# Peptides against a protein of PDB entry 5H65, part 94

Target 1, 294 residues: chain A of PDB entry 5H65
Amino acid sequence: QYLERTPLCAILKQKAPQQYRIRAKLRSYKPRRLFQSVKLHCPKCHLLQEVPHEGDLDIIFQDGATKTPDVKLQNTSLYDSKIWTTKNQKGRKVAVHFVKNNGILPLSNECLLLIEGGTLSEICKLSNKFNSVIPVRSGHEDLELLDLSAPFLIQGTIHHYGCKQCSSLRSIQNLNSLVDKTSWIPSSVAEALGIVPLQYVFVMTFTLDDGTGVLEAYLMDSDKFFQIPASEVLMDDDLQKSVDMIMDMFCPPGIKIDAYPWLECFIKSYNVTNGTDNQICYQIFDTTVAEDVI

## One batch from the design tools (peptide; made by RFdiffusion4, then SolubleMPNN)

Design b2_p10_7_s3 (from b2_p10_7 with D3E L9E)
Fold by OpenDDE base, seed 2:
Structure b2_p10_7_s3 (fold): chain B 294 residues (1-294), chain A 10 residues (1-10)
Amino acid sequence: as target 1 above (294 residues)
Amino acid sequence: SLELPPVPEL
């Protein structure tokens, strides 16, 4: 739908919900650090959560590494198993299960690995060699996903997470339902295992000023606003620099706001009730900044 | 804990 440009002073007087097209300067934004702006969002329960840090993952995988793989769960019709014993004083056992496609081992780049008892470092090393890795544990009757606090799937440098609240986990043998056991599409893996996948999103608060008024709007976006995937930005220095450059362009440090470029965007208003307090909030939507700069 | 902006009730 065509929306006419509305000045911020007019928007600030209107009831919610409404949609607006605006032209404003980015006076300021929060958080200032990019890693703090990347969150995980559940599309079902709408929970926002932090992306787990390496330290959090280290703890989870270290705990998993204290468990001994169950020999009875090795070498099934779904996967072939190899056991490694570490040379450390603890003699830790690591099981790597190679998922087969119709009883045949795929090529290494198409093979899903199930890792049982691996450390974060070991898992990362394997994910660099094998495109798809699932951290698992021995359940009572089958292998199971290790922990939804950790990635349910690692593909290269991308960690795929699931919602603890919305997921109803199923055992690893449910991967048999996948017709294609080579591409390992994250959504298909999640569906097979009863996981509601979380989405990486940029979450930022923009203070917008068009000279008629000042308005705070939040951005929750996965890949449209910056034309950069939130899922990749934390693991790619060049993407981080690109986002920083975009933000510095719209909100240059040490320069007066009068010299800032204009940002054209769509915002929607909505009502928020916090106890007895009613407020109108604003969200940026359907906006791409990268196209306006070229 | 970074204060998340209030999300619209869906």
Scores: peptide ipSAE 0.039, ipTM 0.564, DockQ to the pose 0.391
Fold by OpenDDE base, seed 3:
Order: structure tokens, then sequence, then C-alpha cells
Structure b2_p10_7_s3 (fold): chain B 294 residues (1-294), chain A 10 residues (1-10)
């Protein structure tokens, strides 16, 4: 989109909704910690959620690990099953189901594992080895997804989450509808299981100052602004460092704002009603900063 | 943290 640059003082006087191109300095931003800026967003109901912490997942998987796998659900046309008994924890049973492609077991790196009774540590270990893992439980007639509070799919270090409100879960046998049972595309898996996938997003508030005025603009972006996927940043130290470097470049600590670089971005105004008060808010959109940093 | 028993590679 082409828009002429508008000074903040002019924008602050205008009614919403409108779109603007601006050039301003990043006076400050919130939250300051990167991990606090990463959220899960539902594209359907627009709910924002916190990314579950390791401790939250531990509780869910520990609870799941108390359940005994149903022998009747083992070894179907879709998957081959192996049962392991732990040496500790009073002989806890773990079921590992290897999903077949047209009745044939794929290579380990292309094989989807269904894990029943695994702990977070065990599941993470398996996801690193087999690439794709779904935490499951024994349902009445079929295997089912364990819990939407946990990832529905783990691929390496990436945790894929689903929206509890918008999802209508289907049993594991619905994976039969997938033509390709080797790539395990998260969106395809989600569709087969009736899951509305959540999107990782950076959620930040920028205080922008161009010398004519100051406004706060909201950033909600998955991968465009930093050219770094929000889905990967929490699990990759190098990506975290890159985001931190970008933010430090635009808002360097211990330096006066007069020396800050100019940020060029698009913002849109919109109306928000809080009780009886109408407020105009601003959101950053269609902006990439990483290309200017490198 | 408990380690999973060895799972065979496919």
Amino acid sequence: as target 1 above (294 residues)
Amino acid sequence: SLELPPVPEL
C-alpha cells in the first residue's frame, strides 16, 4: 500500500478508522521481556492465550500418565502399537503407536507417533527422534487427543496448540482422511482432528514519538514484523537474540531518544468502547523492520 | 524426569 507520511500530531486529531504511514522513534515498548510478548491467537474467535509453561504441561502429561492404555485400541490398520513398562513409578505403562502410510511403517523421520501415558520429558525426547508426536488417550471406541491445553502436535521443538472454544475434536482414526501420511502438515492434522489451530503471535505495545506527538500502537504479528516466526522464537536462543538485537537497535538502553533511529511503519486507527468511554486505538500492520536492520 | 524405555527406530 502507498500512503503519504502523516505526522503523529495530525493523526491524533483524526477520527477512526483510518490507515497511516508514519515515521517515528520507538520511545519505549511493553512487555520488556520477549517471552512475555509471545501469545497464542485464535484466527476464528480472536481469543489471546498465554503459551503454556513447562510446569503447566508437566501437570497435564502427568495426569495422562496415570491412565492405563486400552489393549482393545492397539494395533489397528492405521497404527502399530508398542507398550512399555517403566522401571520406576510403580510400573507405569506407556503406549507408543506408530502411524502407517497405506499399511506400511514410514521412516522414523516421517513417522507420526501417538503417545499414550508419556511425560513431557518422554514426549519431547520422542519428538526429537521421530519429528512428529501427538499426545493421546484411550477413548471409548478409539484413541483421542489427550488435552487441548497441551500441544495437539509436537514437531521437533515446535508445539502446535488448538483453540478449546472453536475446536470440535474428532477421534484419531480421522487421520485416515489424510492423503499424505508422511509430511504431517500441522494444518492438515488439525483439520482431520477437528482442531482450529492457534497461531503464535508477538503482542507488544509501542510508544511512538515523532517530535510532533506521542501515541501508543499495538503490535500483533506472527512472522512479518521481525521476519522471525513467533512459533519458533521461544525454543531458539539465536532467534531470541535476534529479536532482542532489533529491539535494542530501535530502543537502545542508556541512550537519549534524540539518537534513536527512525522507525517507518503503517498504523491503523480503530474505535474501542470501554463502558461509556470511547477511545481511539492504533495498531501496527503490514510492517517489516528486519530488512532495514540487516 | 524419567527416561522413556528404548523405542526401536523404524
Scores: peptide ipSAE 0.028, ipTM 0.668, DockQ to the pose 0.016
Fold by OpenDDE base, seed 4:
Structure b2_p10_7_s3 (fold): chain B 294 residues (1-294), chain A 10 residues (1-10)
Amino acid sequence: as target 1 above (294 residues)
Amino acid sequence: SLELPPVPEL
């Protein structure tokens, strides 16, 4: 829908909710560090969560690695199991379960691995080699997802997370419901396992100034604004550099705002009530800046 | 054939 440009001074006087097209300079933004702006968002309960750090995952997987794989759950119709016993670490057992497609082991690049008792390092090595990995544990009757605090699916460098609040986990044998056991689409895996997948989002606050007024607008976007997936940016230095370049272009350090480029974007106003206080807030939506920059 | 993962080395 076409919206006429509205000056910020006019917007600031209007009641919410409304949608606007604006042209403003990015006076400043927060957070300044890209990694701080990447969050996980639940599409169902709308909670924002931090992306777990490597250290957080290491703890989870170290704990998981203290558990011994249940022999009774190995080598099912769904998967073939390979077990290792470490030379060190007091003979820690690691199980890798290779999910079969119609009873046949697929090619390595199409194979889903279920990893039980693996460390973060081991899991990462396997994910890099086999692409699709699910960290699991031995449940009472079946393999189960290890922990929703960790990725439910790792594909290369991409970690797919699920919402702890909204997910109702099902056992690994529910992967049998998937007709295609080669592509391992994250949403399909999530559905089979009762997981509500979280979405990677950029979360930023922009201070916008068009010379008539100044307002703060919230950005929550997965891949549209920068044309860079929030899901990939943390693991890709080039993507990080690209985002940084974009932000530096719009808000160059050490330069006066008069020299800043104009940012065209859509914003929507909305009401926030905190007790007796009514505040109008603004959110950027349906905006791509990369097309103007690249 | 499926290439098996290496033995986990810590």
Scores: peptide ipSAE 0.028, ipTM 0.707, DockQ to the pose 0.014
Fold by OpenDDE base, seed 5:
Structure b2_p10_7_s3 (fold): chain B 294 residues (1-294), chain A 10 residues (1-10)
Amino acid sequence: as target 1 above (294 residues)
Amino acid sequence: SLELPPVPEL
């Protein structure tokens, strides 16, 4: 959508809601650390939550590993099961269920594994070899998703999470509804299991200055702004470096703001009520920095 | 059951 460029001093005088195109310098941003800027967002209830840390996942999977897989739930029409007994850790049992496509086991790069009783390390090892992994537990009548505090699906290094508030979980046999049991599209898996997928988002506050005024704008973006997926950045050192380089380019340390590059972006204003006070806030939208750096 | 594919060591 085409908008004429508006100076910040003019924007600051206008009522909300409105949309603007601006050209400004990034005076500063928060948070400064990348890992603090990546959040999980529910598209339905709009809840923002932290991405679980490795330590959080270790606890969840350790708790899950205390439960013995139910033999009655092994080797169904949907999946073939293999049981490992660990040599250490008191002979813990781990069940791996290989999901079949029309009774045929797919190739490893197309196979969905259901893991029961695995540690984070074991799950990660399997996810690196196989296309898709779901952490599960034995329910009363079927396998169930282990916990929405953990990923419902792991594909390589990507952890897919679901919203606890909005999801109504269904048992694993609902994966039978998927016609294609090879690609394992996260949205399709989520739909089959009654999960509302969370979105990885960059969440930042930008202080923008065009020489006419200063404005704080909120950024919530998944992959457009940096042209880097928020879903991948935490697990990829090169992507992290790329984001850091972009931010350092716009807000270089140790130099004056007069030497900063110009950022062209779209912002929208909106009203926020804080008690008795009405405030106008601003959000960046539909902006890609790689295209609009001048 | 079908023959299971090779899995990494756990």
Scores: peptide ipSAE 0.032, ipTM 0.691, DockQ to the pose 0.013

Design b2_p10_7_s4 (from b2_p10_7, 3 letters changed)
Fold by OpenDDE base, seed 3:
Structure b2_p10_7_s4 (fold): chain B 294 residues (1-294), chain A 10 residues (1-10)
Amino acid sequence: as target 1 above (294 residues)
Amino acid sequence: DLVLPPVPEL
């Protein structure tokens, strides 16, 4: 079943919460820059966070690289360790731990690397080669995740982040609980390490106008609206171009709104209390935009 | 193109 279309003027008069199907033009949207619309969302505490920038990660990994790997934590039943000494940077030591599957080293494309003391550049190089990388540090009794401000898992170009508030970190040896030590599913890795994974989401505000009224609707979506994963868009120029094309289609620059295409979508209303003021807000849900490839 | 999934009436 489908909801019947409701004009915006009628919606604006109704109490929340309710669900509506609408047909409206996208008068404008915010933020205008795609990278500003991509956030990290915790499914447990619902906190929204900024995606760390390269500069933020550089600082974290540079700090981690000042620590010397503990020799006592090298070469366990879980992983084989190799130590590198850099020629520059006063002989910085980097430990790379290769996680074994049942005591055997997997193929490089299936091998999880634990990196201790690596720079962002070094970690990125290794993630491209070995697919799965966890930045770690030497704890008192075991290797530990380096910092939840950095990715807990890097797979190719995808950075997986965890919620600092909701996570209760466990040591690296807890990866032993994973039955499959080749696929390295992010959710499974997170569970083993006590991490609540954050979700990449598009966060945008749409100003919608159907000629009867104007309302602002909030979009928070990971992969449904654009049919493009928010987790991949920042690292893929083609995906960025696709999102930009979609937005330009619905809200073309330099053209009058009368010529804009109609957007059909579902919105839900909800109550928000800001101090003494009660407001009704709107959120887009269960809507997909796809480009027809001609 | 916009694709809408079926949503039940309230």
Scores: peptide ipSAE 0.000, ipTM 0.345, DockQ to the pose 0.047
Fold by OpenDDE base, seed 5:
Structure b2_p10_7_s4 (fold): chain B 294 residues (1-294), chain A 10 residues (1-10)
Amino acid sequence: as target 1 above (294 residues)
Amino acid sequence: DLVLPPVPEL
């Protein structure tokens, strides 16, 4: 048996918390720009953060590049090190550490690189050639993650971030605890390094109207609603276009709401306290855009 | 359209 559809007018009269199935039209949504709807969410402390912009990362990596790699930390049992001297920028030195699997260098598509002193552009170029890249710096006794304001892991075009509040960073040698040093699963890397991974999420407010009432519902979703990963959308023009097309389909510009398609979704109500005032809010959950729409 | 997973009646 399935949850019966409830009209919005009935929902608006009920106490929270409750779950509902609804059929409504998307009157409007916020934010309108896709890049503003993608956030980083901590599953532990529930902090929402902005995804760092390229300019923010440039600053972090430029600052990191001012430090000379420590020769004492090169060529360990865990990794083989090479020094790359840039042709430009006064011959800046970049240390590239190739993580070994049982003493053997993996193939490029399975290799983890630790990069010390690289610019964003250089790091991105390397991440396109190799499976995984971690920006690092020389610590006192070991390599360390450069900065949690930057990705702790880059795989292709995907930037993996960690929560500064919840993470207790461990040194790079803790990667030795990983039995499989070829796949480099982000969660495993994070666990080894004491990082609480942040999740890419779409964060939107939908104004829903079924003709009986109007309701604002919050959407926080990583990959289910659009069937598009929030983690990939910012780096893929085709995925961006797909999300835009979906939103334009549900909320077409220049058309009256009476012609909008009907959306079926699940919403849950919850109580929010704002000072002395209690408010009931709504969140979309367990809802997926149909494959025929994408 | 949106696809909903099977949900038991409450």
Scores: peptide ipSAE 0.000, ipTM 0.340, DockQ to the pose 0.046
Fold by OpenDDE base, seed 1:
Structure b2_p10_7_s4 (fold): chain B 294 residues (1-294), chain A 10 residues (1-10)
Amino acid sequence: as target 1 above (294 residues)
Amino acid sequence: DLVLPPVPEL
């Protein structure tokens, strides 16, 4: 059965927690910039983190590139290694380790690359040719994940991140536990390496007004609300445009709220305690905005 | 258009 629509004025008088179906206008929203609304969320510790910027990644990979690959860790049963020496930067060495499936090199589209000592630019070049890339470093006895501040896995344009708080990193040889060394499913890679993967989420605050009352509702959603994955939106201009169009549709600039479309959604109330202060907050849930296939 | 999945009544 569906929840009956409840006016905001009635909701504002009720104790939490409760669930409601509402019909309201989106008076305003924050943040206004899409890139600011995309966060990384840990499903285990529930921390929200910023998505690293390109500049942040540049620094991490530049630091990693100052370290020389350990020759002792090259060419194992798990991977074949190739070494490049740069013409500049005093002959910096870059190691690319091609992960084998049962001792055989797979096809390029199925091959996982482990990159050691590469810059962001070099990593991106390789990720464009090979679908799966892991930035690594030489550990004491094995290759290790470079840094959880950087992606643990790059697939196409998607950067997969892990939670620093919840992850207990294991060495690269733990990839041997994967029966399938061709598909490189992010969750399987994460599990093998002791990584708790972070989830891309849209994080926004909506100010909702139905003419009877006004409330702020929090949105934390990965792919349902916009029917656009938060994991892909930062790397796809068309998806960004689509989200912007949706927001402009519900909250059009330069016109009065009376002309705004109605938004139907579910919200849940919950209690928040800040010291001695108790507040009721609201979160949007189980709501999809379908693009009109025009 | 908005699509809402069914939610159980309270």
Scores: peptide ipSAE 0.005, ipTM 0.346, DockQ to the pose 0.047
Fold by OpenDDE base, seed 2:
Structure b2_p10_7_s4 (fold): chain B 294 residues (1-294), chain A 10 residues (1-10)
Amino acid sequence: as target 1 above (294 residues)
Amino acid sequence: DLVLPPVPEL
């Protein structure tokens, strides 16, 4: 059935759950800073996590760099290994394992690297030259993923994270189960390694006002609302500017709300129980904001 | 302009 537009004053009187089409002005939104709105969401346990900052990753990789690569785990049927000793960092050993496709080293743009003992800077340099990088450590019998607090897969500037709660990690040799060892699809890598991948999401709270009433609705969206992937926005200044421009369009600074553009969107109501208190909350869904081609 | 997907059939 076609959803007719419902005024906010009518919605505020109704029980949940229900779906509505609305036309309202964006009075305000939180958080104001884009980087604070980007989170990691687990599709299985629904936990929201902060995206690790560079400083967080530096600590993890520095700790990993204190461990010596196990010689017994080098040069397997799955990968060829190269070892470097740093000159300036007390002789730190770095192992890079080049994953082979059917015993043959692929081209750099199709090659997965397993890095052991690398710094964030070194990993980033490698991710710019090769298809993918996985930070690893020497386990008892095989290479293992370094830490789920760090990316399990880095492709260019994209960091892929896994859920610590829902993942049951398997050793690196499980990558042998992948038929295609050239494309390195994140979901396939995650499945092979027993990882539940986290999803990048925009999480924002919108205060909506249509002149009949005011309600707060939250947005949790990966790529539909802005037509910009949450997974890419933190590492791309142009995408950040685009999101900021969209938000400034709907909520222009220094302008009265009467002059704000109308936002047409879908919202759904749902019940939330906090102890003995029942409240109705609202979520934006199935809504896309397109920039007007002026 | 806002682009809405097709109205979900209830």
Scores: peptide ipSAE 0.006, ipTM 0.351, DockQ to the pose 0.047

Design b2_p10_8_s1 (from b2_p10_8, 5 letters changed)
Fold by OpenDDE base, seed 4:
Structure b2_p10_8_s1 (fold): chain B 294 residues (1-294), chain A 10 residues (1-10)
Amino acid sequence: as target 1 above (294 residues)
Amino acid sequence: MTFPSVLEIS
């Protein structure tokens, strides 16, 4: 749909909800740090969560590593199991379950590993080699997902998380329902295990100024605005640099706003009610950074 | 000075 440009001063006087096309400068944005702008969003309950830090994961996996793998759950029709006893002071047992495809072990790059008792470091090493890893624990009758506070699936450097509120976890044997046990599509894995996957999103507040008025617009986007996946940016220095460069271009440090570039984008207004207070908020949508900027 | 838009609307 074509929308005519509307000055911010006019928008600020109008009731919500409405959609607008604007041309404005980015006076400022929050948060300034990229890491702080990346969140996890549930598409079902719409909760926003922080991406767990390495330290958070360390604690979870350390706790998991204190649990001994159940021998009775090893070597099923679904997976072949290998177990190691560490030679360190603790003598920790680590079980790795290699998921089979139709009874046959796939190639390493296609193989899903179920890891029981592994540390974050060990899990990361395995994920880099095998590309797909699920942290698990021994349940009463089956392997189970270790903890939704940790990734339910790690693929390379990407951590896939599930919503604690919306998920109804099922045991690992439910992976049998997957016809293709080589691609390990996160959504398919999630569905099989009863997980509502969270989405990585950029969450930012843009202060926009077109000379007629100033308004704050929220950006919540996964991969379209920057043409960079929020799911990958935290683990890729080059992607981080790209985002930083883009933001520096939009809002150059050390110079006056008069020299800032003009930005054209769509914003939509919506009502937010907090008690007796009614507030109109704005969100950027259907907007992407131009290719010549990236 | 006139600055071009650095954003594209999809």
Scores: peptide ipSAE 0.015, ipTM 0.457, DockQ to the pose 0.036
Fold by OpenDDE base, seed 5:
Structure b2_p10_8_s1 (fold): chain B 294 residues (1-294), chain A 10 residues (1-10)
Amino acid sequence: as target 1 above (294 residues)
Amino acid sequence: MTFPSVLEIS
């Protein structure tokens, strides 16, 4: 699409909704710390959630580890099961179910593990060795997803989460509907299990200034703006450094705004009703950091 | 001193 550049002073006088192309400087942004800007977003109900902390996950998995795997649910046509007993004073039972592809165990890099009773540490270790891990629990008649407050799928260092409000969970045997049981695409797994997957997003507020006016615009983006996946940034120091460098470039610390770079971007206005008050808000869209900057 | 835009419109 093509839009002519509009000064902020003109935009601030116009009704919503509209789309604009602007040229402005980033006076400031919030939050300043990267980890605070990464959220989980539901594409269906549009709720924003915090990414669970390690401590939160520890509690969930510790609770799950208090439950004993049901022997009746082991070794089905879908998966082969192996049981470990910890050597600690409690003798915790851990079940790992290796999902088969057409009755054959895949290679480790293509294998999906279902884990019962594992701690976060144990699950993470397994996810580093195998392609995919799903934390599960023994249901009445089948294995079930452990808890949507925890990842429904872990692939390497990536945690995939589902929306509690929008998901209607189905049992693990529904993975049989997947023809290809080697790739384990998160969206396919989610669909099979009745999960609405949450999206990692950068959520930031940009204060933009073009000399004619000042405007606050929201950034909600998963991977286009920074050309860095929000899903990976929390687990990768290099990606974190890259984002920090980009933001420092846009909003250099210790210097005056006159020396800031000019930024061109698209923003859209929209109406927000707060009781009897109508407010116009702005959101950045269809904008990316130039490739030569990354 | 100002710098050119480091953003690309898609």
Scores: peptide ipSAE 0.015, ipTM 0.454, DockQ to the pose 0.037
Fold by OpenDDE base, seed 1:
Structure b2_p10_8_s1 (fold): chain B 294 residues (1-294), chain A 10 residues (1-10)
Amino acid sequence: as target 1 above (294 residues)
Amino acid sequence: MTFPSVLEIS
């Protein structure tokens, strides 16, 4: 799309909502730490929440591991079950349920594992080997998703989360509705289990300055701005480095703003009401870091 | 564009 460039001083005087094309320098940004900028966003209720830390997951899975797998729920038409007893922790039971495709166990790389009673470490080991893991617990009549505070699906190093507010969880047997029980597409798994998937997003505030004025613009983007998926950045050092390099390029440390690069981007204004207070805010949209930069 | 930019507008 095309918009004529508008100076920030003019934008700051105008009512919202409007769309603008601007040319400005990035005076500063927050948060400064990349991991703090990655959030989970619900596309339905639009809530933002933090990505659970490893410590948070440890607690959840430790709690889950205190529960003994229900024998009556093992070995169904949907999955074959194997049980392990740990030597420590008073003989903790761990159940791994191998989901079958039309009654046949698929290849390891196509097999979904349902893990019951596993620790984070154990789950990670299995996810690395089989590439698709769902943490589960024994329900009354069926296996159920363990906890929406934990990933509903782990594929490799990617943790897929669901919205607690918007999800209406269904039991594991609902995976039977999937015709293809080999690819395990996150959205399909989510749909089958009544989960509204959360989206990884970069959330940042940019302070933009074009010499005529200064405004703060909000960035919420999943994979377009940096051309790096927010879903992968936390687990990939190279991607993290790339984002850091980009931000350092836009806002070089130890350098005066006069030497900063000029950035062209789209911003949209919108109204925010907090009680009796009305504020105009700005959000970056339809803007991507140039390919030659990354 | 008449000058290079580190950002591309889509």
Scores: peptide ipSAE 0.014, ipTM 0.460, DockQ to the pose 0.034
Fold by OpenDDE base, seed 3:
Structure b2_p10_8_s1 (fold): chain B 294 residues (1-294), chain A 10 residues (1-10)
Amino acid sequence: as target 1 above (294 residues)
Amino acid sequence: MTFPSVLEIS
């Protein structure tokens, strides 16, 4: 699409909704810390939530580890089960269920593990060794997902989360509906288990200045703006450095705004009502950082 | 004259 460049002073006088092309400098942005800009977004109910901290996950998995695996749910046509007893004072029991493909155990790099009673540390260790890990618990009739406050699927260092509001959880045996029990595509796993997967998004507010006016624009993007997946950035130091470098380029510290680079981007205006107050807000869309910058 | 930009519009 093509839009002529519009100065910010003109945009600020116009009613919403409209789309604009602008050329402006990034005076400032919020939040300043990268980890604070990464959120989880539901594509259905559109709620934004924080990515759970390690401490939050520790509590959830520790609570789950207090539950004893049900022997009646071990070794089904779907999975083979192994039980370990920890050497700690409480003798915690951990069950690992290896999901089979057509009755045969796949290779470790293609195997889905269902972990019952594992700690965060143990789960993370296993997720690095095996293709996929799902934290589970013993239900009344079947294994069930442990808690939507924790990842429903861990693949390597990537934690996949589901929406508590929109999900209607189904038992683990529903994984039988998946034809391919080796690739374990997150969306397919989510669908089988009745989970609406959340999307990692960068959420930032840009203060833009073109010399005619100042405008705050909202950025909500998963992987297009920075060309870096929000789902991976928190677990990858190099990706974090890249994002930081990009933002430092847009807003170089220690120098005046006159020396800042000019940015061209699309923004759209929209109306927001808060009680009796009506406000026009702006969102960046269809804009990407140039490849030579990354 | 086209001024340089660090962003590309898709």
Scores: peptide ipSAE 0.015, ipTM 0.466, DockQ to the pose 0.034

